# Ledger of designs, part 72: peptides against a protein of PDB entry 5TDY

Target 1, 88 residues: chain A of PDB entry 5TDY
Amino acid sequence: EKKIDGRRKAAVLLVALGPEKAAQVMKHLDEETVEQLVVEIANIGRVTPEEKKQVLEEFLSLAKAKEMISEGGIEYAKKVLEKAFGPE

## One batch from the design tools (peptide; made by RFdiffusion4, then SolubleMPNN)

Design b2_p26_5_s3 (from b2_p26_5, 9 letters changed)
Fold by OpenDDE base, seed 5:
Structure b2_p26_5_s3 (fold): chain B 88 residues (1-88), chain A 26 residues (1-26)
Amino acid sequence: as target 1 above (88 residues)
Amino acid sequence: SLLEEVEKLSPEEIAEIIKELLEKDE
């Protein structure tokens, strides 16, 4: 798994959402943060399928942790197996 | 899909997660 900084993760997510929903999201951020993210989006370059998957899974994991959505998916399944049988 | 699941979140919820990611970094 390649390390992705927070700014890049946010940019990848916003681009994936599309301009309409991305704009709605950014309305909830302060001006300085918006400016930072605009720069990251402008310089996003290529996003691999693996990177996109990694970012989206992390976002969903964080959303689940904050009880925004129900548990499920690959990451949750891994946690279940780890708790039941250990990391092996 | 993963994207479809993320899209079910409200803009405010997504923004909250973004804030945490940015704060976690710096």
Scores: peptide ipSAE 0.701, ipTM 0.936, DockQ to the pose 0.754
Fold by OpenDDE base, seed 4:
Structure b2_p26_5_s3 (fold): chain B 88 residues (1-88), chain A 26 residues (1-26)
Amino acid sequence: as target 1 above (88 residues)
Amino acid sequence: SLLEEVEKLSPEEIAEIIKELLEKDE
């Protein structure tokens, strides 16, 4: 797994979303940030499937951590138990 | 798909995550 900086991650995500939804996202960012991201998008070059997958997985992980997305099942239960009692 | 799951987030929620990523970088 390759290290990707935050600016690159954001650009990859925005490109993946498509211009319409990306524009809606950008409306919630300050002007300087928007300009920075536009430059990153313009210079994004090739995005490998592996890079895209890595970025999207991290976004979903962060969203879940921020409770934007709920989850359940065995994996969630495992996380709860680990947080409550620590690793075995 | 992963993208479809991300797309379920609101634009504002996605922007919040982006801000955090940029804060860690800068």
Scores: peptide ipSAE 0.705, ipTM 0.936, DockQ to the pose 0.772
Fold by OpenDDE base, seed 2:
Structure b2_p26_5_s3 (fold): chain B 88 residues (1-88), chain A 26 residues (1-26)
Amino acid sequence: as target 1 above (88 residues)
Amino acid sequence: SLLEEVEKLSPEEIAEIIKELLEKDE
């Protein structure tokens, strides 16, 4: 798994969401952040399927960790354990 | 799909996650 910086992750996610929902999301961000993300989006270049998948999975993982998603999952649980204690 | 699952989150929830990601970057 390749390391992706936060700005890149956000840009990938926003592009994946489409302009309509991305705009709704950005309404909750401060002006400076919006400007930064617009630049990242403009320079996003190619996004591989693997990168997109990685970003979306991380977003879902973070959402679950923040209890935004009530549903638990075996795969998520495994990821939590791996991050907490490392692979056995 | 993964995207469909993400799309179920509210814009505000997604924004909160984005803020978290950007904060970690700093």
Scores: peptide ipSAE 0.699, ipTM 0.936, DockQ to the pose 0.763
Fold by OpenDDE base, seed 1:
Structure b2_p26_5_s3 (fold): chain B 88 residues (1-88), chain A 26 residues (1-26)
Amino acid sequence: as target 1 above (88 residues)
Amino acid sequence: SLLEEVEKLSPEEIAEIIKELLEKDE
């Protein structure tokens, strides 16, 4: 798994959402941030399926951590096991 | 799909996550 900077992650997500929903999201960002992200989107180049998957998984993880959606899945299961038995 | 799950978030919620990602880069 490759390290991706935050600006790149945001750009990948916004492109994946499509222009209509991306525009809705950007209405909640300040003008300077929007300008920065537009530049990132314009220069996004190739987005591999692996990169897209990585970004979307991280976004879902962050959303769960902020209780925007119910927790679940493999990562939650790992946390449960770690709390129950500790590291081996 | 993963994208469909993300799309269930409101635009405001998605923006909050984006702000956090960008803050870590600053």
Scores: peptide ipSAE 0.708, ipTM 0.936, DockQ to the pose 0.749

Design b2_p26_5_s4 (from b2_p26_5, 11 letters changed)
Fold by OpenDDE base, seed 1:
Structure b2_p26_5_s4 (fold): chain B 88 residues (1-88), chain A 26 residues (1-26)
Amino acid sequence: as target 1 above (88 residues)
Amino acid sequence: SLLDEVKKLSPEEIAEIIKEWLEADK
């Protein structure tokens, strides 16, 4: 999979969440960060299903690592297998 | 769905992840 920079990931996520949820999230970010993300969202262009899926999976992986949600899911399973058997 | 799972988190929790993503860019 292709590496996506943090700003791009954030923009993809915020767009996927929808305007109401995204607005609630942005209230927890500083003003400069919000301005930067708005620019990223405005210039987001095409978001492929594959990119969207990757962003959401990376998000859930981090959320699980931070114990925000119960462990599990495909992304976590992939990491477990990678650690257990190495790359194939 | 993946998106539904994400939406279950609070706005504050989601913002924490975004902050980490942005910090990694620096």
Scores: peptide ipSAE 0.746, ipTM 0.956, DockQ to the pose 0.756
Fold by OpenDDE base, seed 4:
Structure b2_p26_5_s4 (fold): chain B 88 residues (1-88), chain A 26 residues (1-26)
Amino acid sequence: as target 1 above (88 residues)
Amino acid sequence: SLLDEVKKLSPEEIAEIIKEWLEADK
């Protein structure tokens, strides 16, 4: 994977969200930040599918770490078992 | 999809993640 700077990640995310959702998100940012992000969005250029996927995965990873969303499935089950009984 | 999962978060929650990303750039 390539390292993506925060400004780029934010721009990719906002574009992916679409104008309606992106606008709602930006209402929670200060004016200076909004201006910076608008510039980044305007100059975003091409976003590869791989870059978009990476950004969304990093977002979800952070969101899960911050307990904004619940985890499920095999990965979560493995974490639970590891905490309960130790590594195997 | 990944995007659908992201969209399920509130705008405020999404903004919090963005703030962290931007802070890391500094």
Scores: peptide ipSAE 0.754, ipTM 0.956, DockQ to the pose 0.816
Fold by OpenDDE base, seed 5:
Structure b2_p26_5_s4 (fold): chain B 88 residues (1-88), chain A 26 residues (1-26)
Amino acid sequence: as target 1 above (88 residues)
Amino acid sequence: SLLDEVKKLSPEEIAEIIKEWLEADK
């Protein structure tokens, strides 16, 4: 798995959300942050399916950890298995 | 889908996670 910096993750996420939802999200960020993200989005280039999947999974993992959504999915299942049987 | 799950969160909740990602960049 390739390491993705925070700025890149944010840009990938915002593009994936679409302009309407992305705009709503950016209203909750300070002006300087918005400007930085706009630059990242403008220079996002190619986003591979693997990169997009990784970003969304990392997002959902954090959201679940922050109790924004119920736990579940592939990553949660892996954690359950690791706790039950140890790393294999 | 993963994206559909993300979209179910409020803009404020999504922004909160983005802030954490940016803070992690040193």
Scores: peptide ipSAE 0.751, ipTM 0.956, DockQ to the pose 0.787
Fold by OpenDDE base, seed 2:
Order: sequence, then structure tokens, then C-alpha cells
Structure b2_p26_5_s4 (fold): chain B 88 residues (1-88), chain A 26 residues (1-26)
Amino acid sequence: as target 1 above (88 residues)
Amino acid sequence: SLLDEVKKLSPEEIAEIIKEWLEADK
């Protein structure tokens, strides 16, 4: 897995969402941020399936961690612990 | 799919994550 900077992740996500949903999301960002993201989107180039998958997984992971998505269970708990303390 | 799961979040919730990603770059 390669580290992706936040700007790139945001651009990949917004493109993946489609124009309608992306526009709704953009309304919650300040003008300067929107302009910056538009530039990133314009220069997004190729997005590999692996990169897209990674971005979406990172998004869902953060959303779950922020309790935006109700999640529980052993598998999720393991992922959290692995991220926090590394594998045993 | 992963994308379908993401789309289930509200625009505001998605924006919060994006803000966090962008802030991390700083």
C-alpha cells in the first residue's frame, strides 16, 4: 500500500462520487478549498483500481472511527488495534 | 460495494472526512 496525500485522496473520492454527489459535498467546503480541489481534480490523471479501492477503504475506516457508520464486531476491532499498535 | 457504502453517508459527513484529509497535509 502506498501513502496517498490528502489532496489526492479527496480528488479521487470526489471523482468517484460523481458530479451530483461531489457538488453536494463541495458545498460544505470553503471557497479556497473548493478551488484547490478543482485543480487537483483537473490534474487527477489516471486513477488505478487499486488506488481507488484504497481511498474508499481509508474513507470508510475513518468514517467508522468517527462513528458516522455504526460498526462493531471482532473484525473491526482487530483493524483498529492493528493500526494503533501494529501486528503482534 | 465500497462506493455504495460511501455514498450512503451525507454530503456533510463526507466533507468532514475530506477536511480531515486536507488538514493532515498541513
Scores: peptide ipSAE 0.745, ipTM 0.956, DockQ to the pose 0.800

Design b2_p26_6_s1 (from b2_p26_6, 10 letters changed)
Fold by OpenDDE base, seed 4:
Structure b2_p26_6_s1 (fold): chain B 88 residues (1-88), chain A 26 residues (1-26)
Amino acid sequence: as target 1 above (88 residues)
Amino acid sequence: DELFQKVVDAIVEPILEEKKKAAEEA
């Protein structure tokens, strides 16, 4: 698999969530981070299915790591993403 | 990767907090 830049991964994930959910997420981030994300989103260009798959897999992996703190988070996250991504 | 991690955290942490709160209040 091709290595994806971390900044691009962030943009891919947010775009995949859609504008409403992405906006909700960015409300939890500081202004500087949001500005960086907006730039990355503006320059995202074409996102391949392979990139989306890689980003989602890494997201789920990282989310699962967080779930070591609380159970049920990963399953909920999957449901949220299913609503945002829809069937491929 | 820092930017990606921040986005992941921004998605996941509120979810975990709500789940924790709901469990404690149940």
Scores: peptide ipSAE 0.569, ipTM 0.842, DockQ to the pose 0.361
Fold by OpenDDE base, seed 1:
Structure b2_p26_6_s1 (fold): chain B 88 residues (1-88), chain A 26 residues (1-26)
Amino acid sequence: as target 1 above (88 residues)
Amino acid sequence: DELFQKVVDAIVEPILEEKKKAAEEA
């Protein structure tokens, strides 16, 4: 698999979630971070299915690594992302 | 990967807080 820039991974994840969900996520981020993300999203261009898959897998890995994450919490996150990353 | 980690945390933390709240109320 190709290495993806960390900033691009963030943009891919947010774009996949859609504007409404992405906006809710960004409410938890500081202004500078939001501005950085908006720039990355504006320059995202084409996203391949391989990139989406790779970003999803890394997200799930990082989420599972967090302490106190229940199976239910991970399952919810997976459902949200499955709709975003699913085939169109 | 700092920016990506921040986004991941922003997604996961609200979920964890809700689970924590539910556990405290049980």
Scores: peptide ipSAE 0.571, ipTM 0.843, DockQ to the pose 0.306
Fold by OpenDDE base, seed 3:
Formats: structure tokens, C-alpha cells, sequence
Structure b2_p26_6_s1 (fold): chain B 88 residues (1-88), chain A 26 residues (1-26)
């Protein structure tokens, strides 16, 4: 498993979620962060299935970690991931 | 991986806050 740059991981995750979900997520971010993400998304190029899988799995892991600190949210995270993977 | 963590937090934290609020109001 190859290490992926954090900025690229962010872009991969947002693209995987799709424009609708990505827009909802970015509503919770400051303007500067959103601008950074837009640049990363614009220059994302080709995303391999392996990259997508790695990023989504790491997302799930981090979401679960948050759940262990605060209660609630894991079921939604799982639904998001399942939708992001699609019927592939 | 600050940028990635920010995106993850933006997804998860709103859910956690809503659940916390619901629990406090119950």
C-alpha cells in the first residue's frame, strides 16, 4: 500500500462522494480551506481504484476513531462509504 | 495530513453534534 499525500487524499474523498455531498461537506469549512480543496480537485487527474479504496478505508478508520471519542456518527459514515464505492 | 483530516472532521463532527444535542434534549 503506497502512501498518498494528505492533500490528494482530501480531493479523492470529495470526488468519490460526488458533487452534491462534497458541496455539503465544504459548507463546514473556512474559505481558505475550500479554496485549497478546489485546487486539489481541479488537479486530481486520474484516480486509481486502489487510491480510492485506500482513501475511503482510511476515512472509515478516522470516523470510527471520532466515534470512540464522541458518541454517534459511525452508521452514517458507513453509508457514505458504501455509496461512494457504488455498485462497482 | 491536515487537509484530509479537516475534510473528515467536516463530515463527522456535524453528526456528532446533532446526536449530542438530541441526547441532551431527551
Amino acid sequence: as target 1 above (88 residues)
Amino acid sequence: DELFQKVVDAIVEPILEEKKKAAEEA
Scores: peptide ipSAE 0.572, ipTM 0.842, DockQ to the pose 0.322
Fold by OpenDDE base, seed 5:
Structure b2_p26_6_s1 (fold): chain B 88 residues (1-88), chain A 26 residues (1-26)
Amino acid sequence: as target 1 above (88 residues)
Amino acid sequence: DELFQKVVDAIVEPILEEKKKAAEEA
């Protein structure tokens, strides 16, 4: 695996969600963070299937670390992201 | 990694809040 820049990972995840879902997520972020994300998204370029897989797996790992989220909640998030990523 | 963590939190936290609400009403 190749190491992905953290800022790029954030952009990959948001772009994968699509414009509407990404907008909903960014409503929970402060203005400075949103501005940073917009810059990263604007410069995202090509996203490989390998990058998408790495970002998804890391997201799921971090989400599972939150005790309040049931396995069902994680599976829902996984399903949403997998459909957003799509098989390539 | 900080920016990525913030995005992860923004996705996860609404789910956590709904679970807390459900537990509160149980």
Scores: peptide ipSAE 0.574, ipTM 0.845, DockQ to the pose 0.296

Design b2_p26_6_s2 (from b2_p26_6, 11 letters changed)
Fold by OpenDDE base, seed 3:
Structure b2_p26_6_s2 (fold): chain B 88 residues (1-88), chain A 26 residues (1-26)
Amino acid sequence: as target 1 above (88 residues)
Amino acid sequence: DEMFEKVVDAIVEPIIEAKRKAAEAE
């Protein structure tokens, strides 16, 4: 597994979610963070299937960790993963 | 990986908060 820069991982995740979902996510972020993410997305270049898979798996892993805080998070995380990495 | 974690938090925290609020209302 290749180490991916954290900012790149964020950009890959948002692009994988698609513009509508990404926009909804960014509503919960501060303006400075959003601006930084926009720059990363603008410079994302080519995303390999391997990078996408790795990022989505890391997302799910972190979401599962958050599940320890509240019930129901795993189900949501799996749904997001399904939509982001589905047969499209 | 702070930026990545922030994005993940932005996805999951609203769900966590909603569940917490719903549980407290019962």
Scores: peptide ipSAE 0.570, ipTM 0.843, DockQ to the pose 0.332
Fold by OpenDDE base, seed 4:
Structure b2_p26_6_s2 (fold): chain B 88 residues (1-88), chain A 26 residues (1-26)
Amino acid sequence: as target 1 above (88 residues)
Amino acid sequence: DEMFEKVVDAIVEPIIEAKRKAAEAE
């Protein structure tokens, strides 16, 4: 398993969400982070199935960790990403 | 990894908050 740069993982996730949802997410980020993400997205190139899998797995792991603190979001988060990472 | 965690947080926290509000409204 190849380690993916954190910036790339973020870009992969946002691209998977699509432009509309990605824009909504970015409204919750600081300006500097948004600028960096836009650059990463612009240069994302090909996203391999392996990268998608790794990003999804790490997302779910982090989301579950947050769910441990606050209940009610993990199942919905999975549904949102099923649309993003679902069969293609 | 920090950038990725920020993005995950930005996705998850609003969802959790929305679910919390919905539960409280019921």
Scores: peptide ipSAE 0.559, ipTM 0.849, DockQ to the pose 0.380
Fold by OpenDDE base, seed 5:
Structure b2_p26_6_s2 (fold): chain B 88 residues (1-88), chain A 26 residues (1-26)
Amino acid sequence: as target 1 above (88 residues)
Amino acid sequence: DEMFEKVVDAIVEPIIEAKRKAAEAE
């Protein structure tokens, strides 16, 4: 398993959500982070299926660790991302 | 990793808030 740069993981996740949902997410981020993410997204290039899988799994792990989300909330997030990270 | 965690948090927070609001309505 190849180690993925954290900034790249963030860009992969946002691109997977699509422009509309990504924009909503970015409203909750500080200005500096948004600017950095825009640069990462602009340079994302090819995203491999392996990268998408790793990013999705790490996202789900972090989301579950927050504990304040019900199982239904996790499943919702999973479904949204599965459509983005599923086979092309 | 910090940037990724920030993005994850931004995705999850609206879900948490919605669930909290629903719980308060009960």
Scores: peptide ipSAE 0.570, ipTM 0.851, DockQ to the pose 0.344
Fold by OpenDDE base, seed 2:
Structure b2_p26_6_s2 (fold): chain B 88 residues (1-88), chain A 26 residues (1-26)
Amino acid sequence: as target 1 above (88 residues)
Amino acid sequence: DEMFEKVVDAIVEPIIEAKRKAAEAE
């Protein structure tokens, strides 16, 4: 399993969400981070199925970890991913 | 992996908050 750069993982996740959902997410980020993400997205090139799988799995892992210290939320996160990354 | 975690936070935190508020309203 190849290690993916953190900036690339962020870009992969946003691209996978699609432009509408990615825009909603970026509204919660500072201007500098958004600008950096735009650059990463512009230079993302081809995303392999392996990279996409790794990024999604790490996302779910982190989301569950956050839910462990917060009440609820993971079920909706799964639904968001299913709609964005579901069967194509 | 800071940038990735920021994106994950931006996705997850609003969802958790929305669920909390919905539960409190019941």
Scores: peptide ipSAE 0.564, ipTM 0.839, DockQ to the pose 0.369

Design b2_p26_6_s3 (from b2_p26_6, 10 letters changed)
Fold by OpenDDE base, seed 5:
Structure b2_p26_6_s3 (fold): chain B 88 residues (1-88), chain A 26 residues (1-26)
Amino acid sequence: as target 1 above (88 residues)
Amino acid sequence: DEMFQKVVDAIVEPIIEKKIEEAKKE
């Protein structure tokens, strides 16, 4: 399992969500982070199925860390991203 | 990893807040 750069992981995740959802997410980020993400997204190139799998799995891990706060919320977030990545 | 965590938080936390708000209406 090859380690993926954190910035690339973020870009992969946002691209998978699509432009509309990605835009909504970025509204909750600071200006510096948004600028960095835009650069990463612009230069994302091809995303391999392996990268998508790794990004999704790490997202689920990080999201589940907040599950004790709201299981329903985490489940919703999981479904949104699972639909975004979809079966390949 | 910090940037990725920020994106995850930006996705998850608003949903959590919405669920909490809905729960308060009960």
Scores: peptide ipSAE 0.548, ipTM 0.847, DockQ to the pose 0.364
Fold by OpenDDE base, seed 3:
Structure b2_p26_6_s3 (fold): chain B 88 residues (1-88), chain A 26 residues (1-26)
Amino acid sequence: as target 1 above (88 residues)
Amino acid sequence: DEMFQKVVDAIVEPIIEKKIEEAKKE
């Protein structure tokens, strides 16, 4: 597996969510971060299936770690992303 | 990566907060 730049991974994830859901996520981010993400999204170019898979897997790994620490739940997020990245 | 982690947190933390709030109602 090829290592993907973290900024690119963030952009790939947001684009995959779609503009409506991405906008909801960005409401929780600071202005500087949003501006940086918008630039990355604008320059994303083509996203390969391999990149999509890697981003989803890494997201779930990080989300599960966060959930374990906080005793929360990520099943909703998982389902949303499965719709975004999953079978057409 | 910090930027990717921020996006992950922005997705996950609202869900965690909701679950905590629901647990407090018991």
Scores: peptide ipSAE 0.550, ipTM 0.846, DockQ to the pose 0.285
Fold by OpenDDE base, seed 4:
Structure b2_p26_6_s3 (fold): chain B 88 residues (1-88), chain A 26 residues (1-26)
Amino acid sequence: as target 1 above (88 residues)
Amino acid sequence: DEMFQKVVDAIVEPIIEKKIEEAKKE
């Protein structure tokens, strides 16, 4: 698979969430990260189905890893992202 | 990848915290 830049993956994920949810997420990020993300989002251009798939899969992987040391939330997170990305 | 991890954490951690809090109330 084509390797996607980490910054782009982040931008893809946030765009998929939509502006309202993305804004809520970015409230938890440091200022520098937010600034970088805004730039990436502004320059995201076309997001391919392949990119969406890869980003979603990696998100779930990372989220699941996080869940392994925490309690609950993975299923909800999965549903949120599935709805955000929607069917292709 | 660090930025992506940060975004993932920002999405997941609040959800986890909220679910834990809700579970405590029930």
Scores: peptide ipSAE 0.548, ipTM 0.844, DockQ to the pose 0.357
Fold by OpenDDE base, seed 1:
Structure b2_p26_6_s3 (fold): chain B 88 residues (1-88), chain A 26 residues (1-26)
Amino acid sequence: as target 1 above (88 residues)
Amino acid sequence: DEMFQKVVDAIVEPIIEKKIEEAKKE
């Protein structure tokens, strides 16, 4: 398994969400982070199926860590990402 | 992987907060 840069993983995730949802997410980020993400997205190039799989798996892992705070929210987030990435 | 964690938090935390507020109203 090839290691993916954290900034690239973030860009892959946002691109998968689409421009509308990505814009809503970025409203919760600081200006510097948004600027960095825009650069990464602009230079994302080709995203391989392997990268998509790795990003999705890590997202689910990190999201599940929030389950201690609230039940149900993680399942919704999971569905959103599954729809964004499409069927595998 | 700080940037990736920030994006994940930006997606998940608003959902969690909304669910908590909804639960308080029950």
Scores: peptide ipSAE 0.546, ipTM 0.844, DockQ to the pose 0.344

Design b2_p26_6_s4 (from b2_p26_6, 11 letters changed)
Fold by OpenDDE base, seed 1:
Structure b2_p26_6_s4 (fold): chain B 88 residues (1-88), chain A 26 residues (1-26)
Amino acid sequence: as target 1 above (88 residues)
Amino acid sequence: DELFQKVVDAIVEPIIEAKIEAAKKE
């Protein structure tokens, strides 16, 4: 498994969500963080299917680790992301 | 992986808040 740096993983995830959903997510972030993310997105280039798979899996793992998230919440997030990433 | 974690938290936070609000109504 090829390692992806954290900044790129963030960009891959946001791009997969699309601009509208990504914008909603960024409302919860400070200005400096948003600027960093925009730079990463601008330089994302090509994203491989393997990268998308890795990012999705890591996201789900981290989300499941959150204490206050029920299985239903995780399932919803998974469904949204799977639809966003779409079939290749 | 700080930047990635921040994005994950931002996605998950509204879900958590919605669940908390639903629990308060019960």
Scores: peptide ipSAE 0.557, ipTM 0.846, DockQ to the pose 0.322
Fold by OpenDDE base, seed 2:
Structure b2_p26_6_s4 (fold): chain B 88 residues (1-88), chain A 26 residues (1-26)
Amino acid sequence: as target 1 above (88 residues)
Amino acid sequence: DELFQKVVDAIVEPIIEAKIEAAKKE
């Protein structure tokens, strides 16, 4: 399993969400961070199935850790990503 | 992996807030 650069993981996740959802996410980020993400997205190139799988798994792991203070939040997040990372 | 963590937080935090708000109204 190849280690993915953190900046690339961020770009993979946003691209997978699609432009509408990615835009909503970016509303919660400062201008400098958004600019960094745009650069990473512009240089993303091809995303392999292996990369998508790794990014999804790590996202779910981190999201579940946050669910310590929520009920049912992870279920929504999982559904969103299932649609984003699903077969094309 | 700071950039990735920021994106994850930006996705998850609004979901948590929405669930908390919904629970308060029940």
Scores: peptide ipSAE 0.563, ipTM 0.850, DockQ to the pose 0.359
Fold by OpenDDE base, seed 4:
Structure b2_p26_6_s4 (fold): chain B 88 residues (1-88), chain A 26 residues (1-26)
Amino acid sequence: as target 1 above (88 residues)
Amino acid sequence: DELFQKVVDAIVEPIIEAKIEAAKKE
């Protein structure tokens, strides 16, 4: 397993969401963060299936930790990202 | 991993908030 840079993981996740949903997510972020993310997205290049898998796994892990507050969040999150992380 | 964490939070927190708000109205 190759370790992925944290900034790259963020870009992979946003690209996976698609432009419309990614834009919605970035509305919740500060301007400086958005600028950083846009740069990372612009330089993302090829995303390998392995990278997508690793990012998804870590995303779900982190999201699950948050779900200690509310049930059903993980299932919803999976649906939101279905187009990105579904079977190729 | 700061950027990644921020993106994850930006995705997840609105979901949680929406669920909590919906539960309060039930």
Scores: peptide ipSAE 0.559, ipTM 0.847, DockQ to the pose 0.338
Fold by OpenDDE base, seed 3:
Structure b2_p26_6_s4 (fold): chain B 88 residues (1-88), chain A 26 residues (1-26)
Amino acid sequence: as target 1 above (88 residues)
Amino acid sequence: DELFQKVVDAIVEPIIEAKIEAAKKE
């Protein structure tokens, strides 16, 4: 796997979610962070299937780790992203 | 990877909080 810049990973994830879900996620972020993400999304260009796969896998890994620390919710998050990325 | 982590947290934390609140009511 080739390393992807963290800012790009964030943009890939949000674009994959679609505008409605991405907007809901951004409600939980501060204004400066949202502005940074918008810039990254605007400059995302082409996203390869390999990038999508890497971002999804890393998201699931991080989300599971968060659940292990805080007691639950990963199953829903997993379903949301699997639905967002769809069958390739 | 600060931005990516923030997005991940923004997705996961509301779900966790909802689960905690639901558990408190049982």
Scores: peptide ipSAE 0.555, ipTM 0.848, DockQ to the pose 0.321

